Peptides against a protein of PDB entry 6RGO. Designs and how they scored, part 170

Target 1, 392 residues: chain A of PDB entry 6RGO
Amino acid sequence: MALKLLGFNQDATCFSVISSNKGVTIYNCDPFGKCFELEKSTSNDEELDFLVEMLFSTSLIAVVDKTIGASKRKKLKIVNTKRKATICELTFPHEIMDVIMNRKIICVVLKSDQIFVYDISCMKLLRTIDVRGEKLKSTSKFRNSEAVGDIGVRVSLSTDNNSILCYSSYSKSDKENAPLNDIVVFDALKCIQINVLPAVHQSNIVCIACSPDGMLMATASEKGTIIRVFKTIDTENDEPILVNEFRRGSRPSRISEMKFNHDNTLLACVGESDTIHIFALPVTTTEADANEDDTLQQSSHSLSSSINGLQYISKGLANRFGKIIVSKIPTQSQQRHVAYIKIPENAKYRIGFPKDTTNTIHICGEDGNYLVYSIPRNEVGPCTLVKSNTFD

## One batch from the design tools (peptide; made by RFdiffusion4, then SolubleMPNN)

Design b2_p13_4_s3 (from b2_p13_4, 6 letters changed)
Fold by OpenDDE base, seed 3:
Structure b2_p13_4_s3 (fold): chain B 392 residues (1-392), chain A 13 residues (1-13)
Amino acid sequence: as target 1 above (392 residues)
Amino acid sequence: DKEAIEKLRELLE
């Protein structure tokens, strides 16, 4: 059967798949097994397409039927999986492109480049963000939206209660073809913009990940060769907003998903390549926890030496119109992966980090494999397979 | 609306 992966929930306790014959199935990771099924509403041989966002291990899911020809592509259903009942349904003016949530917020991304931000507790609209309207204030020409391509507004939401929303925005360039290469950082609870990261890539951003705590974000462009990690908030200290630059590879390859682990020590990426890459992040010791006298002389193997290369982003190229956040970082500062997983060629995989095991990664494939890997701590190398299951 | 809000709260707990 053709399987289509929808992905893991926020804590990688469950993953969702589309089966051509059954509709949507949610699997529990441990113990492994089916926990919910949403039956196909139509007997037609139409290729099923769905958005399914699950709220952690709860019985709350958001569902969009994206099947071609379905009038339902504009409808968001909130479903109780235990009761198998629709709680509420929202209808949007445009096709839903993405849905993300945490315990406080639901964000709905439309094909119109609009983001609708809701309070999950009452489904009250808090904000409509019009990313296109922001572009139009900078560029007079409506581009015909018929660029049918996979290039749209990308979003990521922190899984914590701070509800930091990162989204791609159009650069202020007077060019008719302004790329989606700016990032806006938005407090979804307060409904305020807290930061803007201009021109973080040369081309459109196609993948964004927010850290669980909302303090970090990762970005990848259409090239998928470089991943950049940024602080979401400007610290009052003259610390660079760009904290990491990782090289996935030399060949262009689309990154479909990135995720941080729960302690912000690892960033994983997956996409069209035969390799899941895992990168180590420097532990930003927030000085606040330095007061607990716990003398654990864990040998700080000084990954410090590679950070010194990023400090020489010369203050000099403050061009008149903003901090160039992405100066030409010397190619020497680009870190490689610390770990990797080989996956079958042309198999789409999704990734998840479990909360309780920061050195474990969950992956699932459209090949019907659910795999648990251990990430090496002290060496650069392959991850070790710990557990495998199959699904249909 | 109220019943939907109550049903949502039961899922967030």
Scores: peptide ipSAE 0.233, ipTM 0.887, DockQ to the pose 0.904
Fold by OpenDDE base, seed 2:
Structure b2_p13_4_s3 (fold): chain B 392 residues (1-392), chain A 13 residues (1-13)
Amino acid sequence: as target 1 above (392 residues)
Amino acid sequence: DKEAIEKLRELLE
């Protein structure tokens, strides 16, 4: 059977898949098993396509039927999985490209490069973000959606209640083909833009991950060779703070998904390559806990890996055109993965981090494998397989 | 729909 992966929920307690014969199935990770099934509404041999976003382990899902020929690609259904009932349905002016949510907010991304921000508690529209801005509304050159592949607005939302929304935006260059290489950081609750990171890559951003707390953001371009991690809110001298620059590889390969773990110590990435890469983030010791004198000599064997201080060469050469060139971290100081998982080259995989185990990663494949790996702490190497299950 | 909003609140609690 052809399986299509929809991905994990926010805490990796569930994942969703499309089966050609059954429709959408949601699996629980522990105990492993089917927890919900959405029946195929049509008997046609059409290739099923869906968006399914689940609110943690709750009975709330957002569903979009994207099947070719279906008149439903503009409809968002909010479904109670326990009651098998539609709570509400919203219709949009354009095809839905993505849906993300947390306990406060639903964001709906349209093919028109619009983001609709809703209060989830009442489905009230809080904001419509037009990423093209007013100037590009006149150029009715819809990029022929056939020739320019999956290049559109990318979004990520913090899983906490702060509801930090990161989205890709068009650079202010007067060029007709401005890349989607800026990032906007947006408070989705207050509907306020809080930061703008200009030109974070040379090409279009194709993947974004926000940390669970919304304090960090990871970005990858179409090249997928470099991942950059920024602070979302904090700035230094009105400039974006680059925390890390990771090298995924030397060969171009698209990154399809990135995720932070729940304590912001790890960043994982997956895509078209045979390898899931896991990177370590430096723990910023917040000086705040200096006061409690409790001399518990926890022998923190400092991984004194010589992270030779990345001198923030905040020598942003403000080139004459006011573009903040994100200072290229010297190629020698680009961090590599600390851990990896080998996956089949022909199988798409999705990733998730469970909340309770910061050194564990969940993965699922279109090959029908659900796998749990332990991430090594003290050595660079392969992850260890802890649990495996199969699904159809 | 008022009933739909009440059903959403019951899932978020």
Scores: peptide ipSAE 0.215, ipTM 0.882, DockQ to the pose 0.927
Fold by OpenDDE base, seed 1:
Structure b2_p13_4_s3 (fold): chain B 392 residues (1-392), chain A 13 residues (1-13)
Amino acid sequence: as target 1 above (392 residues)
Amino acid sequence: DKEAIEKLRELLE
């Protein structure tokens, strides 16, 4: 059967798939099995498309029927999975492109490049962000939305209650074809813009991941060769702090998903390549636990030694037009993966990090494989397969 | 809808 992956929930306890014959199925990871099914409403042989966002391991899902020809592509449903009942429905002026949530906030991304921010507890609209609105004052030409298939506003939301929203925005260029290469950091609860990171890539941003605590974000362009990790809130001399620059590969390849683990020590990426890459992040020593337990000089030669904390103060070369250009880190200082997983060519995979095991990754494929891998700590190499299951 | 809000809160607790 043709499967389409929707992805893992925030804690990787469940994942969602579209089955061509059944509709939406949600699987529990441990114990492995079906926990919810949304039946296909139409007998037509139309290719099913859905957005399904699950709120952790709760019975709350957000659902959008995106099936071609469906009148429902503008309708968000909030569903109780235990009751199999719609709690509420929202209708938007434009097609829904993405939905993200945590315990406080739902964000709805429209084809109009608008982000609607809701208080999840009452479905009250807190803010409408118009990502085009800053640009529309200059160029009345609607980009004919037909030809630009996969390039839209990208969003990521922290899984914590701080509800840090990162989204791609159009650069301040007088050019009609300004890329979506700026990042805005937004407090979704207070509805305040916290930070703007200008021109974080040369081309459109196609993937963003926010850390669970909202303190870090990872970005990738349509080239998918370089991943950049920034601080979200902190700035140095009013300039963005680049924490890491990772090299996924030398060949262009789209990154479809990135995720941080729950302690911000790992970043994983997946996409059109035969390889899931896992990168190590520097442990931000919070100053707190400098407790004097001097004794155990166990020489854990943690691979931390080769991460010389070159705070690359990217002195943003203020170009003559006051644009901060994120200086490219020299290719020699671009970090590689610390671990990897080989996946079948042309198989789409999704990734998730479980909360309880920081060195474990969950993956699922459109090939019907659900796989659990252990991530090596002290060596660069392949992940070890710990558990496998199949689904239909 | 008040009933919808109550049903939504039951899933967030």
Scores: peptide ipSAE 0.235, ipTM 0.887, DockQ to the pose 0.919
Fold by OpenDDE base, seed 5:
Structure b2_p13_4_s3 (fold): chain B 392 residues (1-392), chain A 13 residues (1-13)
Amino acid sequence: as target 1 above (392 residues)
Amino acid sequence: DKEAIEKLRELLE
């Protein structure tokens, strides 16, 4: 059967798939099994397309039917899975491209490059962000919707209650074809812009991941060779703080998804390549005041790879045009993966980090495999397969 | 809809 992956929920306790014959199925990861099924409303052999966002392990899902006609593609349905009941429906002026949520906020991304931010507790609209509206003041030519290929506004939301929203924006260049290479950091609860990271890549941003706490953000361009990790809120001399620059590979390859683990120690990426890459982040030891007390010898064999914290204060090379170009970390100082998983070539995979096991990763494939891997702590190498299940 | 809001709240608790 043709499977299409929708992905894991925020804590990787569940994942969602589209089955060509059945519609949407949600699987529980542990114990492994079907926990919900949304039956296909139509008997037609049409290729099914859905957006499904699940709120953690709760009975709340957001559903968009993208299969049938322009009207359904504009409709968000909120469903109680336990009651099998529609709670509410919202209709948008344009096709829904993405839906993200946490316990406080739901964000709806439209094909118009608008982001609708709602209070999930009452479905009240808090803000409409118009990512094009800042550009419309400078350029009268709407890109005709026909040439809007796979390049749209990308979003990521923190899974915590702080509700930090990161989204791609158009650079403030007088060029008719400004890339989506700026990042805006937005407090979705207060509806305040916190930060703007200008020109974080040379080309359009195609993947964004926010950390669970909203303190870090990872970005990848359409080249997918370099991943950059920034602080979201903190700035140094009004400049963005680049924490890490990772090299996925030398060859261009699209990254489809990135995720942080729950303690911000790991970043995973997946895409069109035969390899899931896992990168180590520096543990920010908060200098908690070491008051003198209990000598519990937890032998944390910190592999102190003394990566001397070259605080590359990226002196923004103010290019002659006043654009802050994030200074490229020298290619020699670009970190590689610490762990990897080999996946079948041309198989689409999705990734998730479980909350309780920071050194475990969940993956699922359109090949019908759900796999749990252990991540090596003390060596660079392959992940170890711990559990496997199949689904259809 | 007040009933829809109540049905949302019971899923967020």
Scores: peptide ipSAE 0.238, ipTM 0.890, DockQ to the pose 0.913

Design b2_p13_4_s4 (from b2_p13_4, 5 letters changed)
Fold by OpenDDE base, seed 3:
Structure b2_p13_4_s4 (fold): chain B 392 residues (1-392), chain A 13 residues (1-13)
Amino acid sequence: as target 1 above (392 residues)
Amino acid sequence: EEKAIEELRELLK
């Protein structure tokens, strides 16, 4: 049967799958099994497409029927899985491209490059962000958006209550073909723009991940060779906003998903390649809690890779050309993966990090495999398979 | 509307 993966929930306790015969199925990870099914509403042999966002292990899901020809592609349903009932339905002016949520906020991305931000507790609209409207009026030629494939506004939301929204925006370049290579950091609760990261890649951003706490973001372009990790907030200290640059590979390959683990120590990426890559992040010890006297001399061998090579292009030129955040980091500072998982060629996989086990990763494939891997701590190498289950 | 908001608040607990 053709399976299509929708992905894991925020804590990797569940994952969602489209089955051509059954519709949407949600699986529980532990104990492994079906926890919810949404039946196919149409008897037609139409290829089923859905967006399903599950709020952690709760009975709240957001559902969009994306099936071709369906008038439902503009409708967001909020569903109670215990009752198998729609709580509310929202209709949008354009096709829904993505839906993300946490315990406070739901964001709906439209094909019009609009982001609708709602208070999830009452489904009240807090803000409409028009990513196109922020583009200088000069480039208002509506690209016939039909031929521009999977290039659209990308979003990621922190899973915490701070509700930091990161989204891709159009560069301020007067070029008709300005790439979606800026990142905006937005406080979704206060509806305030916190930061703008200009030109984080040379091409369109196709994948964004926000850390659970909203302090970090990861970005990948269409090339998918380099992953960049940024601080979301400018610290008052002259600390670089770009904290990491990772090399996934030398060959271009699309990254479909990235995720941080719950303690911001790991970043995983998956896509069209035969390999899930896991990168180690430097633990930024926030000096704040250093007041508790606990003398645990854990000799953290600080892998102080001296990132001394960030030539500060002098403050004077940065004022005319907005902060070139991506100075030419020497290619020598590009870290490799610390761990990897080999996956079947051409199988689409999704990734999730469970909350309670920072060195465990959950993966699921369109091949019908749900796999749990242990991530090595002290060595660079393959992850170890711990559990495997199959689904249909 | 009120019933839907109440149900949302229950699911968010």
Scores: peptide ipSAE 0.571, ipTM 0.959, DockQ to the pose 0.909
Fold by OpenDDE base, seed 2:
Structure b2_p13_4_s4 (fold): chain B 392 residues (1-392), chain A 13 residues (1-13)
Amino acid sequence: as target 1 above (392 residues)
Amino acid sequence: EEKAIEELRELLK
């Protein structure tokens, strides 16, 4: 049977899949089993496509039927899974490309490069962000969506109540084909732009991850060779703070998903390659806990591998247009993965980090495998398989 | 509308 993965919820307690025969199924991770099923609304011959976002372990899901020929591609349904009932339905002017949510906010990304921000508690529209409208009134040619592949606005939302929204924006280049290589950081609750990170990659950004607390973001371009991690809010001399630059690989490969763990110590990435990569982040000791005098000299020789936090002060080569180009970190100083998982070639996988175990990762594949791995702490190496389940 | 908002608030608790 053809399976299509929809992904994990925010805490990796559930994941969603499309089965060609049944429609949408939501699985619980522990204990492993089906917790919800959404029946197929179309004839057997149509390839099913859905967006399904689950709000943590709640009975609230957002659903978009994207099936070809369905008049529903512009409709967002909020569904109570316990009641098997639609709570509300919203209709948009354009096809829905993505939906993200937390306990406060739901964001809807349209094919028009618009982001609709709602208060989830009442479904009130807070803001419409027009990512194209920030680019001057130049050529109204809708990129003929046929020839330019899956290049659209990418979004990520913090899972906390601060509701930090990171989205890709068009560079201010006068070129008709300006890349989506700027990042905007937005307070989705206050509807205020917090920060703008110009030209974080040379090509379009295709993947963004926000940390659970909204303090960090990771970005990857179409090349998928380099991942950059930035602070979202903090700036140094009005310049973006680059925390890390990771090398996924030497060969171009699209990254489909990235996630931080719940304590911002790990970043995982998955995509078209045979390998899930896990990177270690430097623990930012917040200086705040300096006052409790408790002299416990526990001489834990934690070999703090001196991850020399290369404070790459981006010597912003102001390009001819006054934009700071994030200087490429020399290839020798690019950090590699600390851990990895090998996956089958051509199998799409999704990743999730459980809240309770910061060194555990959940993965699921279109091959019907749900796998739990332990991440090594002290050594660079493969993750250890802890649990395996299959689904259909 | 009011019933839908009430149901949303109950699911967000």
Scores: peptide ipSAE 0.567, ipTM 0.959, DockQ to the pose 0.917
Fold by OpenDDE base, seed 1:
Structure b2_p13_4_s4 (fold): chain B 392 residues (1-392), chain A 13 residues (1-13)
Amino acid sequence: as target 1 above (392 residues)
Amino acid sequence: EEKAIEELRELLK
């Protein structure tokens, strides 16, 4: 059967798939098995497309039927999976492109480049962010959305209660074709813009990941060769703090998903390449934990010896036009993966980090494989397969 | 509306 992956929930306890014959199925990871099924509403041989966002291991899901020709592409359903019942339905003026949530917030991304921010507890609208609106005072031309492929506003939300929203925005250029290469950091609870990271890539941003605590953000462009990690809130001399620059590869390849693990020590990426890459992040010693165990310092030192060459080149060359150009880290200072997983060519995979095991990664493929890997701690190398299951 | 809000609050616990 043709499978389409929707992804893991925030804690990687469940994943969602579209089966051409069945509709949406949610699988539990441990014990492995079906936990929910949403039947196909139409008997037509139309290619099913859905957005399904699950709130952790709860019975709360957000569902959008995106099937071509469906009048439902503007409708968000909040569903109780235990009752198989719709709790509420919201209708939007434009097609829904993405939905993200945590225990406080739902964000709905529209094809209009609008982000609707809701309080999940009552479905009250807190804010409408118009990503075009800052630009639209000049250019009335709707980009004819037909020829612009999968380039739209990208979003990521912290999984904690701080609800840090990172989204791609249009650069301040008078050019009609300004790229989506700025990042805005937004407090979704207070509805305040916290930070703006200008021109973090040369081309459109196609993937964003926020850390669970909202303190870090990873970005990738259409090229997918370089991943940049920034601090979200902290700035140095009013300039964005680039924490890491990772090299996924030399060949262009789209990154479809990135995720931090729950302790911000690892960043994984997956996409159109035959390889899932896992990168190590420097442990940000918060000043508080400086007191206790000397024993953990030894294991961090072996990885840190390769990190000591990262002088904080925080000196963005302020170009004559006040645009902070994120200084390219020299190619020699670009870190590579510490671990990897080989996946079948042309198989789309999704990734998730379980909460309880910081060195474990869950992956699932459109090939019907659910796989659990152990990540090596002290060595650069392949991940070890720990568990495998199949699904249909 | 109230019943939906109550059910949302139960699922968020």
Scores: peptide ipSAE 0.571, ipTM 0.959, DockQ to the pose 0.911
Fold by OpenDDE base, seed 5:
Structure b2_p13_4_s4 (fold): chain B 392 residues (1-392), chain A 13 residues (1-13)
Amino acid sequence: as target 1 above (392 residues)
Amino acid sequence: EEKAIEELRELLK
């Protein structure tokens, strides 16, 4: 059977899949099992396509049927899984490309490069963000639908109540073909732009991950060779703070998903490659609470990787064209993965970090495998398989 | 509308 992965929820307690014969199925991770099914409304052998966004382990899901005709692709259904009932339906002027939510807000991304921000508690529209802006409305000949490959506005939302929304935006270059290589950081509750990170990559951004607390964001371009991690809110001299630059690989390969763990110590990435990469983030010890005397001599062999925090204060080489080029960390100082998982070639996988076990990663594949791995703490190496289950 | 908002608020608890 052809499976299509929709992904994990925010805390990796559930994942969703499309089964060609059944429709949308949600699996619980622990105990492993099917917890919800949305039956296919039509008996036709049409290729099923859905968006499903889950809200943690709650009975609330957002569903978009992308299978049948242009009208359904514009409809968002909010469904109570316990009652198997539609609570409300919203219709948009354009096709829905993505849906993301937390306990406070829903963001709906349209093919028009608009983001609709709703208060989830009442489904009131808080803001419409037009990423193209007013200037681009005149010159945007609708890129013919065929040549609009997977290049669109990308979004990520903090899972906390602060509701930090990161989205890709067009650079303010007077070029008709401006890349989607800026990031906007937005307070989705207050509807205020907090920060703008200009030209974080040379090409379009294809993947964004926000940390659970909204303090960090990771970005990858179409090349997928370099992952950059930035602070979302903090700036240094009105410039974006680059925290880390990770090298996934030397060969171009698309990254489909990135996620932080719940304590911001790890960043995982998955995509078209045979390898899930896990990177370590520096623990920002807030200096404040170091006063308690607890003398427990746990011989943490800190592998003091003396990452001399060369604060490369990026002297912004203001190139003569006023483009802030985010200073490239020298290739020699680019960090590699600390852990990895090998996956089948050409298998699409999704990743999730459970809340309670910061050194565990959940993965699921279109091959019907749900796998739990332990991440090594003190060595660079493969993750250890802890649990496996199959689904269909 | 009001019933739908009440149901949303129940699921968000």
Scores: peptide ipSAE 0.567, ipTM 0.959, DockQ to the pose 0.922

